# Designs tried in a protein design run: peptides against a protein of PDB entry 7BDX. Part 209

Target 1, 212 residues: chain A of PDB entry 7BDX
Amino acid sequence: EMGAAACTLLWGVSSSEEVVKAILGGDKALKFFSITGQTMESFVKSLDGDVQELDSDESQFVFALAGIVTNVAAIACGREFLVNSSRVLLDTILQLLGDLKPGQCTKLKVLMLMSLYNVSINLKGLKYISESPGFIPLLWWLLSDPDAEVCLHVLRLVQSVVLEPEVFSKSASEFRSSLPLQRILAMSKSRNPRLQTAAQELLEDLRTLEHN

## One batch from the design tools (peptide; made by RFdiffusion4, then SolubleMPNN)

Design b2_p21_7_s2 (from b2_p21_7, 12 letters changed)
Fold by OpenDDE base, seed 3:
Structure b2_p21_7_s2 (fold): chain B 212 residues (1-212), chain C 212 residues (1-212), chain A 21 residues (1-21)
Amino acid sequence: as target 1 above (212 residues)
Amino acid sequence: as target 1 above (212 residues)
Amino acid sequence: SIAKEAAEEGLAAATEVELRE
């Protein structure tokens, strides 16, 4: 309970760049993010058995952790820190996104995807994420999620890959061969305007790349 | 472990006034400080049995909580919040300071005394604290502590009472009758310059009040 | 598409409340 409350407050205040700098400027940042990954992993592993209520202290705690990671990754120095000093956490997030079933822990998936998107702003971060084993299959797995917000954030991450020639060129063959085009086309017709727009933009970006 | 790490980071960033405002501006502040008091109380109650290692995650967590309270109380809006909305926490701190034996949990005592001192900057806070049952005996109990830092912070809190005529007048009789003058005089000769100065200043303040 | 470079600030998840919305 108290840990979740403290972590939730830390999440809230981490929306400030100055707070992110303060978190990272301390000697405890590395340990914190190491334990963060482990805690998130332990939580996801615990879900295979008992339906932990989404409103549990554990769930709240993990959401707050994922929120903190997202907020840290939202800032340039935070991205640099994660990419240089907390790669294990990025690996954990990628793994957990793969381990979660469609429709499972939607809010957590959204936060994790937001964090990965933020990391993808850093070209080094994007390279690291995209070179992870099974990255492209993972994107398509996540794009099968019934949740529109999950799919939206997947599309944004996909767009981040597509818009970076250095990254896209390395995986272009696999990307093109496995692209769930019909799924993306369906999303471009979504009633959710954000999802619709993201899918349309991605389709335009992809069309532009086919002509090159 | 993770909770302690998160709380420690929150403590660190709470040194900023803006972070304190952010903590208090959220809808979760009341709940957080309520649980804070309970957590601190549970920790102190657990010490009567097993010597919890001061380096334990639990100890670190409680120290961080006390640090957060201190940092909140350092800011005007934080004092206002504590005095108006978190009186139970103040009661808990007073109780815990009484429950702890001389030399027990010195670091925690220091943090709790610092928080009370900060609250005492608010006249309403000082009134609330000083009107607590057994407040004066508690001060003298704490002044018996072998730790110079504990004694220093007690003397500062005593000075806050003495320097406020509205508060001092209500308890002046009890204060004068129970004052451990010999102990304070001994502290005025301390090799610790901070303790020495604080004791000397308090003795001067007391002498000034006897002539009135 | 907003150029990544222009997105100096990533997506912030400021509070849990923003996720409920």
Scores: peptide ipSAE 0.048, ipTM 0.796, DockQ to the pose 0.035
Fold by OpenDDE base, seed 1:
Structure b2_p21_7_s2 (fold): chain B 212 residues (1-212), chain C 212 residues (1-212), chain A 21 residues (1-21)
Amino acid sequence: as target 1 above (212 residues)
Amino acid sequence: as target 1 above (212 residues)
Amino acid sequence: SIAKEAAEEGLAAATEVELRE
């Protein structure tokens, strides 16, 4: 309980850039983000099937950890720190997104996807994530999730890849051959307006790339 | 481990007034400080005799909690929050200072004494602490600690009581009858320069009050 | 435009400073 409460407060105040700088300026940041990855991994491995203890202290603790990573990645110096000094954490997030079943731990998947999206704002971060083994298959597997919010954040991450020619050109063949076009077209007709907009924008960007 | 790391980071950034305001402005502050008191109490109750696991994750976690309370109490709005909304935590700190043996958990005692001293900066906080049952006996018992840093922070808290006529006048009879004058005189000859100075200043303040 | 997303919850402050007002 106390650990979850402390971590939730730390998450609650990491929306401040100055606090992110304070976390990263200390000697404790490396250890903290290392243990963060391990803790998230242990939590996901402890999940027996589709059981979502969303309201447990353990789940809240892991949500707060993922939220802190997201807030750190929202800041330029935080992105640089994660990509330079916490690559293992990024690899862990990618792995855990592959280990979680469709519909399992939706809130955690959303936070992890938001953190990866924030890292992708930096070209160095986008390159690192997109060059990870199995990245493209992972995107399409995640896009098969029944949750509209998971799918929204996947589409936003896909858009970050598509909008960067230097990254997209390296994987364009695999991307085009595996693109779940019918799924994205279905999302462009979603009743969720945010998902609908994201799918429409991505389809427009993809059409522009096919003509160039 | 992860809880201690998160709490240590939270402690490490609570030196900022803006972060203290962010903690207190949220809906989670009341629960956090309630659980803080309970966690500190559980830790002290788990101590078997004089065993000081100073480097354990548990001890580091409790040190970080006490550090957070100290930093909250360093800010005017934090003092007001503690005295209005977290009185149970203040009562717990006073109790735990009475439960810890001389020489036991020195670092924790110092942090708890620092938090009480910071609360005493506000007249409302000083009144609340000084009106707590057994407060004066507790001060003298704490002043019997062999550690110079514990004794220093006790003397500073005693000085806060002595320098406030409205508080001192209520307990002046008990204070004068129980004053460990020989112990304070011995501290005024300490090799620790900070302890020596604090004891000398307190003796001067006490002499001034005897002539008025 | 790739806009940064901050999660709703945030950071808290550091060092043991006895501030006397």
Scores: peptide ipSAE 0.020, ipTM 0.788, DockQ to the pose 0.153; fails the geometry check
Fold by OpenDDE base, seed 5:
Structure b2_p21_7_s2 (fold): chain B 212 residues (1-212), chain C 212 residues (1-212), chain A 21 residues (1-21)
Amino acid sequence: as target 1 above (212 residues)
Amino acid sequence: as target 1 above (212 residues)
Amino acid sequence: SIAKEAAEEGLAAATEVELRE
């Protein structure tokens, strides 16, 4: 309980750039983000058995951790820190996104995807994530999720790859051969306006790349 | 482990006034400080048996909680919040300071005393604390501690009472009758310069009050 | 002036996710 409350407060104040700088300027930052990855992994591994009440203190704690990572990644210095000093955390997030089944732990999955998207704003971060083993299959696995918010954040991450020629060129063959075009087309017809827009934009970007 | 790490980070960034305002401006502040008191109480109750390694994650977690309370109390709006909305936490801190033996959990005792001192900067806070049942005996119990830092912070809290005529007048009879004058005089001869100064200042303030 | 005492060890942060697009 108290851990979740403290971590929830830490998540909230981490919305401030100055707080992120304070977190990163401390001598505890490296340890914190190392333990964060381990804690998130332990939580996801525990989910296979008990339908843990998604509203548990444990779940809230892990959500807050993922939220902190997201807020850190929202800041330029935070992205630099994560990519240079906390790559294991990024590897963990990618792994956990692969381990979670479609429809499983949707809120956590969204937060993790948001963190990866924020990291992708940094070209070095985007390169690191996109060169991770199985990254392209992971995107398609995640895009099979029934949740519109999961799919939205996957589409945004895909767009980050597509909009960076240096990154896209490295994966272009695999990307084109495995692209779930019918799924993206279906999303462009979604009743969810955010998902619809993101899918439409991605389809337009993909068409532009085929003509070049 | 992760809870202690998160709480330690929360403690450090709470040194900022803006972070304190953010903590207090959130809808979770009341719950956080309620659980804080309960957590600190549970920890102190657990100490009677096992010499818990003072360097345990549990100890660090509780120290961080006490540090957060101290930093909140260092800010005007934080003092107002604690005195108006978290009196149970103040009651808990007073109780725990009484439950701890001389020389027991010195670091936690110092942090709790620092929080009470900060609250005492607010006249309403000082009134509330000083009107707590057994407050004067508690000060003398704490002043029996062999630790110089504990004694220093007790002397500062005593000085806060003595320097406020409205508060001191209510307790003047009990204060004068139970004052451990010999102990304070001994502290004025301490090799610790901070303790020596605090004891000397308090003795001067007490002399001034006897002549008025 | 009653000097504010800050506790030495702890850094603290709160909840809101700012997605900077």
Scores: peptide ipSAE 0.025, ipTM 0.788, DockQ to the pose 0.147; fails the geometry check
Fold by OpenDDE base, seed 4:
Structure b2_p21_7_s2 (fold): chain B 212 residues (1-212), chain C 212 residues (1-212), chain A 21 residues (1-21)
Amino acid sequence: as target 1 above (212 residues)
Amino acid sequence: as target 1 above (212 residues)
Amino acid sequence: SIAKEAAEEGLAAATEVELRE
């Protein structure tokens, strides 16, 4: 309980750029993010056995950790730190997103996807995650999620790849051959306006790439 | 481990006034400080059984909690919050300081004493802690500690009482009758310059009160 | 297409987790 409370407060204050800088400026940042990845991994591995209540202290704790990572990645220096010094954490996030079933741990997926999106703002970060083994299949796996918010953040991450010619060119063949176009088209007709817009924009960006 | 790491980072960033304001401005502050007290209490109660290594994750966690409380109390709004909304935590700190033996948990004592000193900057806070049952005996118990840093912070807290006429007048009789003058005189001759100075200043303040 | 600039701020995560009573 106390750990979850402390972590939740840290998450809340990490919305400040100055707090993120303070976290990263200390000597403890590396260890913190290393253990963060391990903790998140341990949590996800535990899910196949016991139905942990979504509202458990463990869940809250892991959500707060993912929130902290997201907020760190929201800032330029935080992205740089993660990409340079905490690659294992990024690898863990990618792995965990693959290990989770559709509809499983939706909130955690959203936070992890937000963190990856934020990392993708940095070209080096985008290169790193997009060159990760199985990245393109992972995107499509995640787009199969029934949750609109999960799908929204996947589409944003896909858009991040598509909008960077240097990154897209490396994966263009695999991307085009595996693109779940029908799924994206279905999302462009979603009743969720955010999902609808994101899907429409991605379709426009994809059309632009086909004509160039 | 992860809890201790998160709490330690929260402690580090809580050195900022803006972070303290952010902690207190949220809806989670009350619960956090409530559980903080319980966690610290549980830790201290566990000490009589197992020799917990000073460097244990549990110890680090509790030290970080005490550090957060100290940093919150260092700021005007934080003092106000603690005195108005987290009295149980203050009562717990006072109790724990009494429960710990001389030389036991020195670092924790220092942090707790710092928090009480910070609270004492607020007149309402000083009134509250000084009117706590057994407060004067507690000060003398703590002054028996072999650690110079513990004694220093006790002397500062005693000085906080002595320098406030309204507070001192209520306890003046008990204070004068129980004052460990020989102990304070011994501290005024300490090789530790900070302890020496604090003891000398307190002796001067006490002399001034006897002549008025 | 909205080009991502390196100076673009990412998505901040709002605290959605309530502490258990």
Scores: peptide ipSAE 0.048, ipTM 0.798, DockQ to the pose 0.041; fails the geometry check

Design b2_p21_7_s3 (from b2_p21_7, 9 letters changed)
Fold by OpenDDE base, seed 2:
Structure b2_p21_7_s3 (fold): chain B 212 residues (1-212), chain C 212 residues (1-212), chain A 21 residues (1-21)
Amino acid sequence: as target 1 above (212 residues)
Amino acid sequence: as target 1 above (212 residues)
Amino acid sequence: SVAREAAELGLAAAQEVLLKQ
């Protein structure tokens, strides 16, 4: 209980850029983010047995950790830190997104996807994530999720790839050959306005790239 | 491990007044400080058996909690919060200081004494602490500690009482009758300059009060 | 592109998690 409470407070205050700088400026940041990845991994590995209630102290703790990573990635120095000094954490997040079944741990998936999106704002981060083995199949697998928020954040991450010519050119063949076009078209008709808009914009961006 | 790491980071960032305000401005502050007291109490109760190494994750976690309380008490709004909304935590700290043997958990004692001292800057906090049952016997028991830092922070807390006429007048009889004068005189000859100065100043303050 | 410059804070999720405990 106390660990989850403390970590949740740390998550809340990590919305401040100055707090993120203070976290990263310490000699403990590397260890903290290493243990973060391990803790998230341990949690996901524990799920295959007991339906751990989404409201457990452990779940709250892992949500706070994922939230901290997201907030760190929301600022330039945080992105730089993650891509330079905590790549194992990025690899862990990608792996965990692959290990979680569709509909499983939706909130955690959203936070992890948000963290990856924020990292992808840094071109070096986008390159690192998009060059990860199985990245494109992972995106389509995640896009099969029934949750609109998961799908929204997947589409945003896909858009980050598509809008970067240098990154897109490396994966364009695989991307085009595996694109779940019918699924994205279905999302462009979603009643969720955010999902609808994101799917429409991505379809427009893709059409623009086919004509150039 | 992760809980201790997260709590230690929260402790570090709590040195900022803005972070303390953010912690207290949330709807979770009351619960957090309630669980803080319970966690510290549970730790101290666990010590009677195994010499838990001072470097255990549990010890680090409790140190961070005590540090957070100290940092919260370092600012005016934090003191107000503790004396108005978290009195149980203050009672817990007083109780734990009474439960720990001389020489036991020195670092925790120092942090707890620092938190009480910071709270005592608020007249309402000083009144609350000094009116606690057994407060004066507790001070003398703590002053029997072999550790110079423990003794220093006890002397500072005693000075906070002595320098407040309204508070001192209520306890003056008990204080004078139980004063470990020989111990304080010995501290005024300490090789530790901070302890020496604190003991000398307290002796001067006491002499001034006897002549008025 | 302008769309990539907007980082998102995980704030909403932080508030929701704390309201459930």
Scores: peptide ipSAE 0.043, ipTM 0.792, DockQ to the pose 0.064; fails the geometry check
Fold by OpenDDE base, seed 3:
Structure b2_p21_7_s3 (fold): chain B 212 residues (1-212), chain C 212 residues (1-212), chain A 21 residues (1-21)
Amino acid sequence: as target 1 above (212 residues)
Amino acid sequence: as target 1 above (212 residues)
Amino acid sequence: SVAREAAELGLAAAQEVLLKQ
């Protein structure tokens, strides 16, 4: 209980750039993010058998951790820190996104995807995550999620790859061959306006790349 | 482990006034400080039998909590919040300071005393804590501590009472009758310069009050 | 790219919304 409450407050205040700088400027940042990855991994591994009480202290704790990572990644120095000093955490997030089934832990999945998107703003971060083993299959696995918010954040991450020629060129063949075009087209007709727009924009970006 | 790490980071960033404002501006502040008091109480109650591993995650967690309270009380709005909305936490801190033996949990005791001193800057806070049952006996109990830092913070809190006529007038009789003058005189000769100065200043303040 | 910097600001705002949930 208390740990979850403290972590939730830390999550809230980490929305500030100055707080992120303070977190990173401390000697404890590396240890914190290392334990964060382990904690998130342990949580996801615990889900395989039990009806996850989404309101559990453990769930709230992990959501807060994922939120903190996301907020840190929203800041330039935070992205640099994650990409340079906490790659294991990024690897963990990628792994956990693969381990989760469609519809499982939707809120956590959204936060993890947001963190990856934020990391992708740094070209070095985008390179790192996009060069991860199974990254493209992972995107399509995640795009099979029934949740519109999950799919939205997947499409945003896909767009980050597509809009960076240096990254996209390395993966273009695999990307084109495995692209779930019908699924993206279906999303472009979504009743969710954010998802609809994101899917339309991605389809436009993809069309532009085929004509070049 | 992770809870203690998160709480320790929250403690670190709570040194900022803006972070304190953010903590207090959230809807979770009341709950957080309620659970904080309970957690600190549970920890102190657990000590009666076991050699407290000062390096335990639990100890670090409680130190961080006490640190957060201290940092919140260092800010005007934080003092107001504690005095108006978290009196139970103040009561808990007073109780725990009484439950701890001389030399027991010195670091925690220092943080708790610092929090009370910070609260005492608000006249309403000073009134609240000084009107608590057994407050004066508690001060003298704490002044029996062998630790110079504990004694220093006790003397500072005593000075806060002495320097406020509206508070001191209510307790002056009990204060004068129970004052461990010999102990304070011994502290005025301490090799610790901070303790020495604090004891000397308090003795001067007390002499000034006897001549009026 | 300029597009990526604009996306950064948009995401920071989206995080505040998730913190309130």
Scores: peptide ipSAE 0.032, ipTM 0.789, DockQ to the pose 0.035
Fold by OpenDDE base, seed 1:
Parts: sequence; C-alpha cells; structure tokens
Structure b2_p21_7_s3 (fold): chain B 212 residues (1-212), chain C 212 residues (1-212), chain A 21 residues (1-21)
Amino acid sequence: as target 1 above (212 residues)
Amino acid sequence: as target 1 above (212 residues)
Amino acid sequence: SVAREAAELGLAAAQEVLLKQ
C-alpha cells in the first residue's frame, strides 16, 4: 500500500521538468528504472488470461511506474537518459506490449505506448525502438486492439516512423508489404474524433510516400 | 524493493519547496501521510529487541518516509498541513519515539526528531506537540540515548520549548522539577562540537529563565 | 515534423493506490 502511494505521488510530481532533472541527477535513477522494468514484467507475467483488476493496488502501482517513465520521456534530458542508460527498460516495454493480448491492460498499454512515442521524439530513440526485432509486426499486433485509445497511440507511433525518412527507408519494404491498410481506413471513419484524425493524417502521409 | 526505490526518489525530490507544494496540492496527500504513520508504526512494532537491520530495504523505506515528513515540515505550508490535517502522524511520531529503546533505530529517531523540530518552528505546531500527553517525560527518555546525534536533536527540540515563553510557562513547573541537569552538563563537555554547543546554549537559556 | 515535437505527459488522474511495500 505505502509503496503504491509513494509511487503515485512520484508520478504526479514527475510532470515537472525540474523533478525529472532531480530524479536523473541523483545516483539512484539507474536502479529505479531497472527495477521499474522488472516490476512491470512481473505484473504482466502474473496475469491469468484476460482478468483486468484495473482498480487493484498492484495495477495502479504499475500504472504509476509507466506514468513516471512517460513523464521522464516527455523531457529532452529524460529521453537521452532512457536511450543511453535504460535501454533494458525500453526493451521490456516493447516485450510487454507484445505479451499483452488485445483488450488486456488497456491503460497500461496506453501509458507504455505514450512513453515509446515520447522516446521517438528523439531521432536516436526512434532509431533504437524501430530497429528492435519484430517492431513492425508488433505495431500491427497492437493496432488489432479493440480499444480506440490503444489504436490512437499506435497510429501516433507509426506516424513518427513514417515522418522520418532516415528511419522509414530501412523498414519501407516490410512496412508496405504488411501494412493493415483496411484497418487504418476503418479507423479513419471512427466516431472517436482523435482516432479519426490520426488515421486520416497517417493515410495522407502514406499517400505522399507512395508518390515519392 | 520497487516501493522503497520510489519512496527514496520521492524523499530526494521533496527537498524542493515546489515539490512539497505539488505533493500537498494534490488529492492524495492526506492518504499518503496517513499510510506513512501506519507504515512507520508497523515497522517499529516488528522490531525484535535491539536488532537494527539498518541496511535492509524495509528500514531504508521507513527512513525515506521519515525524511519526506521532515522535508514537508521544513516548509511553511507543509508545517501548516501537518498541524492542521495530519495530527495523527504527529501523534504516531511521538508514540514511536517513546516505544523505541535507547540505541534502537538511531537514524529513524533522528529523522523523527528533525520532523518534530521543523513542526515546532510554527507556534501552532510547538503548542500541539508540547501539549501532547507525556511530552516532558518523553524528552528526558530520548535524552538518555547513548547516541550523540539523537541527543543533539532532543536538545534542539527542548530549546524550541524553552525559547517560547507562551509554551514554556504551561510546563515550567514539570520541566524544572524533572530537568536532567547533570545529563545536559555532561553533554556540554562532549567531544562532539555540535552536541557541546547545543548543550551550552540550552544551559545559558535555562539560567536566563531562572533569573526572570 | 510538428507532430513529433509534442511530448505528452502520462498524467492519468493518479488514483490513490496504496501498495504496502
């Protein structure tokens, strides 16, 4: 109970750039982010099927951890730290996104996807995650989720890849051959305005790439 | 392990006034400080005799909690919050200081005493703690500790009482009748310069009060 | 691109979760 409360407070204050700098400036950051990955992994491995105790103390603790990682990745020095010193955590996030079933742990998936998107703001971060084994299949697996918010954050991550020619050129053949175009077209007709916009923008970006 | 790491980071960042304001401005502060007291109490109650696993994850977690309380009390809005909204935590700290034996959990005692001293900077806080049942006997119990750092922080808390006539007048009879004068005189000859100075200053303040 | 510059805070309404560790 106390650990989750402390972690939740730390998540709230990590929205500040100065707090992120304070976290990273200490000698404890490496250990914290190492244990963060392990804790998230342990939680996901403990899930029996599709049971989502979304309101459990354990789930909320893991949400707070994922939130902290997202907030750290929202800042330039935090992105640099994650990509340089916490690659194991990024690998863990990619792994866990593959291990979770469609509809399973939706809020956790969203936070993890937001953290990866924030990391992708840095070209070094985008290169690292996009060059991870199975990255393109993982994107399409995640895009098969029934949840509109999961799909939105997947589309944003896909767009980050498409908008960077240096990164997109390396995966362009695999990307084009496996692209779930019909799924993205269906999302462009969603009643969710954020998902609709993200899908439309991505379709426009993809059309531009076909003509170049 | 993860809870202790998160709490340790929260302790580090709570040295900032803006972080304390962020902690207190949220809807989670009350619950956090309530559980803090309960967690500290559970730890102290779990101690079998004089065993100090000072380097255990559990002890370090409780030290971080006590450190957070101290840092909150270091700021005016934090003192006001503790005295208005977290009196149960202050009562718990006073209780735990009475329950711990001389030489037991020295670092925890120091942090708890520092938190009480910080609270005592506010007259409302000083009134509250000094009017707690058994406060004067508790001070003398704590002053019997063999540790110089414990004794130093006890003397500082005693000095806060002595320096406030409105507070001291209420307990002056009990204080004068029970004062461990020989112990304080011995501390004024300590090889520890901080303890020596604190004991000398307190003896000077006490002499001034005898002549008024 | 402008889309890549918008970092998002993972601020969910921090539900008070009390895990005792």
Scores: peptide ipSAE 0.058, ipTM 0.789, DockQ to the pose 0.076; fails the geometry check
Fold by OpenDDE base, seed 5:
Parts: sequence; C-alpha cells; structure tokens
Structure b2_p21_7_s3 (fold): chain B 212 residues (1-212), chain C 212 residues (1-212), chain A 21 residues (1-21)
Amino acid sequence: as target 1 above (212 residues)
Amino acid sequence: as target 1 above (212 residues)
Amino acid sequence: SVAREAAELGLAAAQEVLLKQ
C-alpha cells in the first residue's frame, strides 16, 4: 500500500519539469528506471489470465511507474536520458505491449504507448523504438485492441513514424505490405471523435506519401 | 525494492517547497500521511531485537518516509497541514520515539526528531506535541541516547519548549522537577561542537528563566 | 519574537528501495 501511495505522489509531482530535472540530476535515476522496467515486467508476467482488480495496489503502483516514465519522456532532457541511458526500459515497454492481450490492462497500455509517443518526439528516440525487432507487427497487434484509447495512441505513434521520412524510408516496404488499412478506415468512422480524427489524419498522411 | 526507490526519489524532490505544495494540494495527501504513520509503526514493531540491516530496503523506505515528513514540516503550509489534518502521524512519531531503545534506529530517530522540531516552529504545532501524554518523560528518555545527533535534536526540541512562554508555563513544574541537568551539563562539554553549542545555549536559556 | 532556528530538511541520501508493503 505505502509504496503505491508514494509512487502515485511521485507521479503527480513528476508533471513538473523541475521535478523531472531533479529526478534525473540525482545519482539514483539510472537505478530507478532499471528497477521500473523489472517491476513492470514482473507485474505483467504475474497477470496469468486473472483479471487482477485494476484497482489493486499493485496495479496502481505499476500504473504510477508508467506515469512517471511518461512524464519524464514529456520533456527534452527526459527523452535524452531515456534514449541514452535507459534503453532497457524502452525495450521492456515494447516487449510488454506485445505480451499483453487485446483488452488486457488497457490503462497501462495507454500509459506505455504515451511514453513511447513522447520518446518519439526526439528523432533519436523514434529511430531507436522503430528499429526494435518486430516493431511494425507490434503496432498492428495493438491496433487490434477493442479499446479506443489504446488504438488512438497507437495511431499517434504510427503517425510519428509516417511523418519522419528518415524513419519511414527504412520501414516503408514492411509498413505498406502489412498496413491494416481496413482497420484504420473503420477507426475513421468511430463514434469516438479523437479516434476518428487521428485515423483520418493518418489516412491523409498515408495518401500524401503514396503520391510522392 | 521499487517502492523504496520511488519513496527515496519522492524524498529527494520534497526538498523543494513547490513539490511539498504539490503533494499537499493533491487529493491524496491525507491518505499518504495516514499510511505513512501506519508503515512507520509496523516497521518499528517488526524490529524485535533483530539488528535489521540498516541498509535493508525496508529501513531505507521508512527512512525516506520520515524524510518526506521532515521536508513537509520544513515549510509553513506543511506544518499547518500536519497539525490540522495529520495529528495521528504526529502521535505515531511521538509513540515510536518512545518505543525505540537508546541506540536503536538512530538515523530514523534523528529524522523523526527533525520533523517534530520543524512542527514546533509553529506555535500550534509546539502546543500540540508538548501537550501529548508523556512528552516531557519522552524528551529525557531520548536524551539518554548515546548518539550525539539524537541528543542534539532533542536539545533543539527542548529549546523550542523553553523559548515559548505559553508552552513552558504549562509544563514548567514537571520540567523543573525532572530536568536531567547533569546530562545537559555533560553535553555542554561534548567534543561534538554542535551538541556542545546546543547544550550551552539551552543552559543559558534555562538560567534566564530562573531569574524571571 | 522568539528567534527560532530555520527548519531543517531531511536531506539524508537514502538509497532507492522498492516499497511493496
């Protein structure tokens, strides 16, 4: 209980850039983010089909950890730190997103996707995650999720790939051959306005790339 | 491990007044400090004569919690919050200081004493803790500690009582009758310059009160 | 005005430890 409460408070205050700088400026940041990855992995491995009560202390703890990572990635120095010094954490997040079933741990998936999106704001971060083994299949796996928020954040990450020519050129063949176009088209007709907009924008970006 | 890491980071960043305000401004502050007291109490109860490795994750966790409380009490709004909304935590800290043996958990004692001293900066806080059952006997029990830092922070807390006429008047009879004068005199001859100074200042303050 | 000393910060560097309790 107490660990989750402390982590939740740390998550809340990590929304401040100065707090993120303080976290990163300490001699403990490397260890913290290393343990974070291990903790998240351990949690996901423990889920063995049991609908863990999303409201459990354990779930809230891992949720807060993912939130902290997201907040760190929200600022330039945090992105630099993650990509330079915490690549194992990024690898872990990618792995966990693949290990989770559609509809499983939706809130955690959203935070993990948000963290990856934030990392993708840096070209170096986008290069790193997009060059990860199985990245493109992972995106399509995640787009099979029934949750609109999961799909929304996947679409945003896909857009980050598409909008960066240097990254997209490396993956263009695989991307075009595996693109779940019908799924994205279906999302562009979603009743969720955010999902609808994101899908429509991505479709427009993809069309622009076909004409070039 | 991760909870202690998170708590340690939270402790580090709580040295900022803005972070303390953020902690207190959240809807989770009350719960956090309630659980803090319970966690500290549980830890102290678990110590059953075993020299828990001071370097254990559990010890570091509780140390970080006590550090957070100290940092919260270091600012005016934090003191107000603790005295108005977290009195149970203050009661717990007082109880734990009584339950710990001389020389036991010295670092934790120091942090707890620092938190009480910080609370004592507010007249309302000083009134509250000084009116706690057995407060004066507790001060003398703590002055029996062989550790110079423990004794130093006890002397500072005693000084806070002595320097506040409204508080001192209520306890003056018990204080005068039980004062370990020889112990304080011995501390004024300590090789530790901080302890020596604190003891000398307190002796001067006490002499001033006898002539009035 | 009783000149009380400035508040102290709990600045002791604690090592990072997991709180699963």
Scores: peptide ipSAE 0.035, ipTM 0.776, DockQ to the pose 0.074; fails the geometry check

